# Designs tried in a protein design run: peptides against a protein of PDB entry 2AUS. Part 13

Target 1, 323 residues: chain A of PDB entry 2AUS
Amino acid sequence: ADIKREVIVKDDKAETNPKWGFPPDKRPIELHIQYGVINLDKPPGPTSHEVVAWIKRILNLEKAGHGGTLDPKVSGVLPVALERATRVVQALLPAGKEYVALMHLHGDVPEDKIRAVMKEFEGEIIQRPPLRSAVKRRLRTRKVYYIEILEIDGRDVLFRVGVEAGTYIRSLIHHIGLALGVGAHMAELRRTRSGPFKEDETLVTLHDLVDYYHFWKEDGIEEYIRKAIQPMEKAVEHLPKIWIKDSAVAAVAHGANLTVPGIVKLNAGIKKGDLVAIMTLKDELVALGKAMMSTQEMIERSKGIAVDVEKVFMPRDWYPKLW

## One batch from the design tools (peptide; made by RFdiffusion4, then SolubleMPNN)

Design b2_p23_8_s3
Fold by OpenDDE base, seed 5:
Structure b2_p23_8_s3 (fold): chain B 323 residues (1-323), chain A 23 residues (1-23)
Amino acid sequence: as target 1 above (323 residues)
Amino acid sequence: SALIAAFRERSRELRRRLEELLK
């Protein structure tokens, strides 16, 4: 999420009408909820699906979806996209993850050896998905971006780990234990980051949601529930963005592919095949799509399909049809 | 170990709160 992408401006004279759309920070509370994502602190015990079902009951919602399964015993950051934002979770599936893990060693190992061996697991690792995963059980490579040992207490090792999406920390700990020669297991796991969602002031519990919904419905206080729900645009902050003209918004909102003339500005480093977020000049999410051109091609070309639009989020009526 | 203790306590507290919510 923290990759500051350079912004290349194609049309520096492009203006936006302030009367059109609903910028993320200016949505009425009901609309904010309809296009919201909760940064939930998932408790240990329930499945991610049970927690999503509880959120729907607490907030009286028809639809919700989570930004990547946490196992029942795993706590921490579970993005839950609400109502019309439900499908934004597809942007979070490929996003990097961070965890804090407690590893328990099955034998005594000198601290220096623990530190040395764990450092060797930074980089590419080979994993086989567990039997309970919906993913085909084929060997696959995954990236471990970093391992930070937080504390060692005898056989207990607390560490932070940044990983590529779909890395199994349980399997990583098993392999570390094998490399140490004593074996190990995962005693506890918490997810501390899922793409743009992290442990910060936006992290809320199920209790917080109950209380905040009560304050809104019974006391008329919207502030707490408003702060507890992030705009859906938060869920795409880690994606490369393409900002489009007001005149292109309604067409894309109707499911038309984005053509090159509609582009005002874009992030550097877009490759053909990348998942991209199509944004208004007010930073509203219009759609997710697949880049059909690189950034360079989108700059140099005067015509053609820039983005194959896969999922529209914006309502069709937020911007006028200008065709 | 202070960090390990705090880490485990956070998980216990989240579980306790959930159990209270489900009563």
Scores: peptide ipSAE 0.575, ipTM 0.945, DockQ to the pose 0.927
Fold by OpenDDE base, seed 3:
Structure b2_p23_8_s3 (fold): chain B 323 residues (1-323), chain A 23 residues (1-23)
Amino acid sequence: as target 1 above (323 residues)
Amino acid sequence: SALIAAFRERSRELRRRLEELLK
């Protein structure tokens, strides 16, 4: 999410009709919910699926999905995509994660040694998925982007860690404990970030959702529930984007592949095979798709399929058919 | 330590609130 991508303009004269679509900031509350993502503070105890089921009950929703499983005992940032936005969670699965972890050491270790050894775990690590994981138990590399020790109290070590998706913090702590020579276990874990979703003012509890839904339904106050739900476009902020002409929107919304002539602007550094977000000029998410060209190819070519459209989010009627 | 205590308390509070919601 922190990688600023350059924006390359292909058509500087492209305009958008203000009457078409529903920009994220202009959606009526019902439509905002239909295309929403909650930055949930998952409590420890329940599964991620149980929490999603509760959100559906609280908000009277038919469908919802989470942006990456948190174990029952793990708390913190769980993106929950609602209704028509449910499938946007796929954009969050490969996103980097941050955690705060409490590690308990099984012996006494000097603080200087703890700090030195934990710093050696920044970078590439080899992990095996735990037995309880549905993931094939193959050895795999994972990136630890950073480790920040927050506090050391005897055998208790509180630290922040940024990691590649699917890094097991429990396994990391086990290996740190082995490297320290005393052993260690994960006492507590909280996720503080999942791609664009972090601990900020958008983080809400299940209680907040109950109260905010009540304020809307019983008191007619929309502001709280509106703030508690982020537009689905937030869930794609970390992806490379392609912005398209108004004339291309309806075709893509009907499931047509994006062709090169439809591109107005795009992020630099798109590679063939990348997951990309197709956006309107009003920053509305039209679809997710697989890039069939690099950024350079999309600039240089006059024709061809730029994006294989995999998942449409935008309703078919928000933009007129101009074909 | 203060940060460790606060970290653990946050988890306890979230659990307490959940238990209240489920009653």
Scores: peptide ipSAE 0.572, ipTM 0.944, DockQ to the pose 0.913
Fold by OpenDDE base, seed 4:
Structure b2_p23_8_s3 (fold): chain B 323 residues (1-323), chain A 23 residues (1-23)
Amino acid sequence: as target 1 above (323 residues)
Amino acid sequence: SALIAAFRERSRELRRRLEELLK
């Protein structure tokens, strides 16, 4: 269950002007695309980069980026951030992932033993990144949040697994196989979740994108392409949020750091160093930044830098300068 | 097994569709 973060209100009298900005549900189709993220069902075969290149061609885009690499043979949830939203993938890279995996055992193992051993792999695991990874091959700890066995058929084990970002399921399966004493390999892998993106009604194929773009450009029907693209704000749903005054929006949109007086409300449990989303009171993403204070410090202090703004998304002109 | 078969079929279908798109 997505644990709803508590919202602490600092200024209960703060209002927002409905004439300023473009709330996620009020963007014209062109603007919606410019600030969009596709929940793509990546097919097996192509690299994540090839698929991003195809989306750019299909939708006539200059820029796009993906919310965490899937190997060529891996299918499923690949968030693809578009145009001005491209850098929102920064929020998705550290996000938890879920997979469904088919593990093939190299020998016969009783089902009770399979279940028992796989349960032992919930929690902290030590992994070495594969040679193909751009990451330095240092041993690192990763969390396995849960393992759910879906089906066992002889030597084939279908399971769901929730993991910390950058956990290698192939390595996990290898170690499970070693612990079972017979060895194992990953027969098939599908990603079913990447942070806020999951297998739901928003999941679209490359074919859907071709068809929906055609319906828009040739038939004037924008509904399909509008539904196929999520607002960039979807890509930050899992982050702690800070909501700011209308008077602070233009400054942050110009790249100024967020100061404590600009805060209207914020999530509980923000720590110094956390990646946070700076939002308007209309739930528009202004910027991503690094928290320079805890939630408690942001409540107690009257002044100071609350967030070091790392990446602005909102255009500078959506809100007026009020200083 | 029904779930394993369905899981594998989903991947085959996505691959088939991709191959059709690339023709």
Scores: peptide ipSAE 0.567, ipTM 0.944, DockQ to the pose 0.931
Fold by OpenDDE base, seed 2:
Structure b2_p23_8_s3 (fold): chain B 323 residues (1-323), chain A 23 residues (1-23)
Amino acid sequence: as target 1 above (323 residues)
Amino acid sequence: SALIAAFRERSRELRRRLEELLK
């Protein structure tokens, strides 16, 4: 999520009409909720689906979805996309994850050996999905980006780990335990990051949501609930972006593919087949789609389909139809 | 260990708060 992507400007004279659309910071509270994502601190105990059902009841919502399942016993960062933003979770499923884990060793191991062996698990690892996963039990490679040992207390090892999406920390700990020769199990797990969502001031509890919704509905104070809900654009911060002309927005909002003439600016390093976010010049999410060209092709070409539009988020009426 | 204790306490507190909300 912290990858600063270079922005290449294709049209430096492109302007946007301030009367069109609803920038993420200027949405009325009801509209902000309709296009919102909660950075929820999931409590241990309930399933991710139960927690989503509670959020729907608390906030009187028809639809919501989560940005990647946490097991019942796992706490921490669960992005919950609301209402019209529900489908934005597809951008979060492939995103990197960070966890803090407590590993319990089944025997005594010198700290130097623990540190050395855990360092060997940085990089590519082979995993088999656990029996309880909805995922086919095929062996697959996953990347461990980093392991940071926070504390060692006898047989208890607290560590931070950054991983590729769908890396099973329980399986990682099992393999570390085997490599140490004594065995190990996962005593506790917390997710501290899911793509752009992390432990920060935006992290809220179910209690916070109850209180903040009450303050809005009973006291007329919208500030708390507004701060507790992030704009859906937060859920695509980690994706490569393409910014489009006002004249192209309505067409894309109607489900038309993005053509090269509609591009104002774009991130460097887009490859054919990448998931990309199509943005307005006011940083509003129009749609998600599949890149049909590289960044270089989108710069060099005067015509053609740049993005195959897969999921539209923006309403059709936010921008005028100019075709 | 202070960090391990604090880590476990955070999970206990979130459980306690959830149990209070469900009463």
Scores: peptide ipSAE 0.572, ipTM 0.945, DockQ to the pose 0.938; fails the geometry check

## One batch from the design tools (peptide; made by RFdiffusion4, then SolubleMPNN)

Design b2_p25_2_s2
Fold by OpenDDE base, seed 4:
Structure b2_p25_2_s2 (fold): chain B 323 residues (1-323), chain A 25 residues (1-25)
Amino acid sequence: as target 1 above (323 residues)
Amino acid sequence: QAARDAEAIARARRLRAERAARAAA
């Protein structure tokens, strides 16, 4: 769910200097690429790692990473974070996912029974990771947020499913098939969402990236490659945010922990231990960190470490040192 | 949303048709 998070203002008089930083919409093309994330339509066939390697080759990049593995046969939304943004994928790994799946039943089942049983799989499910997963083979609970049946055609069931990160749709379909009494397997799978990344106008193919890179390098037309790459801030839209004073930005950019006096505004509902995005007043991503306080504690306290800064993204020189 | 759903359905139907064609061949 696109949970709209309430914004609590602590300092309503805090201003930002327009000369400092580079807002996501005002980055030169080279800087935009260095802090970019591609909403890639991964083709079926290649691994997610092969696709990342191809993007690095196409765009002449040293580093890139993906926002959560798709199996070779699985297509659709693969966020690929570029260069200095590569580490932002850590925000996308825990993000919810949506898929469109084709389930094939191994026997005939009335549509009413299919609909009833699939609805029972909304909520908490117990899964065992498959053998091929790097994840320890422990039973774990996962959330199925919703199941929407799109089409039933005999033994073929097309459905949309929203799930917690690391839910195995193949295992879900297997369990649905068992509950129906006939068995089932996953025929097709496409990922239609990974956190803030969706099948929208920002979704691009590997072919689009080749063409858009050529238009930039050979024809001097940057518009297409600029639109094909999202700012890294897109990759943190789903996280709770803390906005900081201009005077705190350089310290955090140097890897200092965020202290309570540096906070201008913050989202409601932050818990201790949550992954949070530290933002400037211009909505620039400074860092990711672990909340050391709740939203309530960050409001009530005058001092202390609010966020343990884990990953800095912003260059150290975008904001002046004011300490 | 409906257009994206239609495209997702069309892609899934294409993949189904390609599988049916491969199973019939």
Scores: peptide ipSAE 0.017, ipTM 0.554, DockQ to the pose 0.679
Fold by OpenDDE base, seed 1:
Structure b2_p25_2_s2 (fold): chain B 323 residues (1-323), chain A 25 residues (1-25)
Amino acid sequence: as target 1 above (323 residues)
Amino acid sequence: QAARDAEAIARARRLRAERAARAAA
């Protein structure tokens, strides 16, 4: 998520009509909710599905979805996409995750040995998915991006860990315990990050959502519920972006593939097969799609399909048909 | 961020203390 991508401008003369669309900062509260994502602090106890059902009840919503399952006992960052934004969670599934974990060792180990062995688990690890996962139990490689030991207190090790999507922290701790020779188990786990969503001022509880909804519906105060809900565009901040002409927006909103002439600017480093966000010049999310060209090919070519459009978010009427 | 990391750490420490208290009871 922290990868700064260069922006390459292809058409520096491209303008946008201020009367078209609904930029994230200009959405009426009802429309903001329809295209919203909550950075929820999931409590320990309930399933991620139960928490989504509670949010739907609290906010009187027809649809919602979560940005990647947390186990019942696991707390912390659970992105919940609302209504028309529900499908944006698919951008968060492949995103990196961060956790704070408490590991309990089953024997005494010198602190220096704990630190040395845990550092060896940075990089590529082999994991088998747990029996309870919907994933086939095939051995697979996963990346551990970093391990930061926060505290060691006898047999208790508190650490931060950044991991590739679908890394099992319980399995990591089990393997660390085996490498230490004493065994270990996961005592506690909290997710502190899911892609662009982290423990920041946007993190809200279920209790906060109840209160903020009441302040809006009973007192007419929309400020709290507006701040508690992020625009769906937040959920794609970690993706490479392609910004398109106003004349291309309605076609893409109707499900047409993005062609090279529609591109105004794009991020560097797009590869063929990458998931990309198609944006307006007002930073509105139009669609998600698969890149059919690299960044370099999109710059050099005058024609062809740049993006295979898989998921449209923008309504068909926000921009006029200009073809 | 440091304050919330401290709160996540403090929550993990509370849960450790509660478990230690339940194991000592």
Scores: peptide ipSAE 0.017, ipTM 0.555, DockQ to the pose 0.658; fails the geometry check
Fold by OpenDDE base, seed 3:
Structure b2_p25_2_s2 (fold): chain B 323 residues (1-323), chain A 25 residues (1-25)
Amino acid sequence: as target 1 above (323 residues)
Amino acid sequence: QAARDAEAIARARRLRAERAARAAA
């Protein structure tokens, strides 16, 4: 999520009509909810699916989905995409994650040795998915971006860890315990980050959502529920972006593939096969798709399919058909 | 951020204390 991507301008004369679309900051409250993502503080106990079902009941929603399962016992950052935004969760599945973990050691280990061994687990690690994950139990590499020890108290080690998507913290702690020679287990786990979603002022509880929905429906106060819901565009901040002409928006919103002439600007470092966000010049999410060209090919070519459009989010009527 | 991290830390410390109490019982 923290990788700054250069923006390359292909068409410096491209303008956007201010009357077309609904920028994230200009959506009426009902439309904001329809294209929203909640940064939920998932409580420990319920499954991620049960929590999504509760949000649907609280907010009177037909559809919702979560940006990556937290185990029942795990708390913290669970992005929940609402209604028309439900499918944006696919952008969050490959995103990096951060956790605060409590590791309990099964024997006494000097603090200096704990610190030294845990630092060796920064970088590439080999993992096998746990039996309960429903994922094929093939060995795979995963990146540990950082380990920050917060506290050591005898056999209890509290640490922050940044990891590649689908890294199992329980397995990491087990391997650290083996490397220490005493064994260890995961005592507690909280997710503090999921891509662009973190423990900031946007993180809300289920109780907050009950109260904020009540203030809107009974008291006519929309401010709280508006603040509690992020625009769906937040869920794609970590993806490479392609910004398109107003004349290309309606075609993409109808499910047409993005062609090279429709591109105004794009991020550097797009590779063929990357998941990309197609944006308007007002930073509205039109669609997610698979890049069929690199950034360089999208600059150099005059024609061809730039993006295979997989998921459309924008309504068909926000921009006129200009073909 | 620091307040929520402190709350996560405080929950971890409470669960540690509860486990220590259960292991001593």
Scores: peptide ipSAE 0.017, ipTM 0.557, DockQ to the pose 0.693
Fold by OpenDDE base, seed 5:
Structure b2_p25_2_s2 (fold): chain B 323 residues (1-323), chain A 25 residues (1-25)
Amino acid sequence: as target 1 above (323 residues)
Amino acid sequence: QAARDAEAIARARRLRAERAARAAA
């Protein structure tokens, strides 16, 4: 999520009609909910699936989905995409994660040795998925981006860790314990970040959602529920973006592939095969797709399929057909 | 962020105290 991407402009004269579409911050409350994502503080105890079912009941929703499972005992950042935004969770699955973990050591280890060994686990690690995982149980490499020790108290080590998607913190702690020679286990875990979603002012509880929905439905106060729900565009902030002409929006919203002439601006560093977000000039999410060209090819070529459109989010009627 | 980290630390300290109390009992 913290990767600043350069924006390359192909058409500096491209304008957008202010009457077309619904920019993220200008949606009526009902439409905002239909295209919303909650940055939920998942409590310890319930499954991620139970929590999604509760949100659906609280907010009277037909559909919702979560941006990556937290175990029952794990608390913290669980993005929950609502209604028409439900499929945007696919953009969050590959996103980096941050956790605060409590590791309990099974023996006494000098603090300096704890610090030295934990620093060696920054970088690439070999992991095996746990038996309970739906993922094929093959050895795989995962990246640990950083480890920050917050507190050491005897055998208890509190630390922050940034990791590649699908890194198992339980397995990391087990391997750290082996490297220390005493063994260790994960005592507590909280997820503090999932891609663009973090512990900030947008983080809400299930209780907050009950109260905020009540204020809207019974008192007519929409402000709280509006602030508690992020626009679906938040869920793609970490992806490379391609911004398209107003004349291309309706075609992409109908499921047509994005062609090179439709591109106004794009992020640098797109590679063939990357997941990309197709955006309007008003920063509305049109679709997710697979890049069929690099950024360089999208700049240099005059024609061809730039993006294979996989998931459309924008309604077909927000922009006129201009073909 | 710092306030939540402080709460996480405070929870960890409470759990350590509860474990120590259970091990002394």
Scores: peptide ipSAE 0.010, ipTM 0.507, DockQ to the pose 0.827

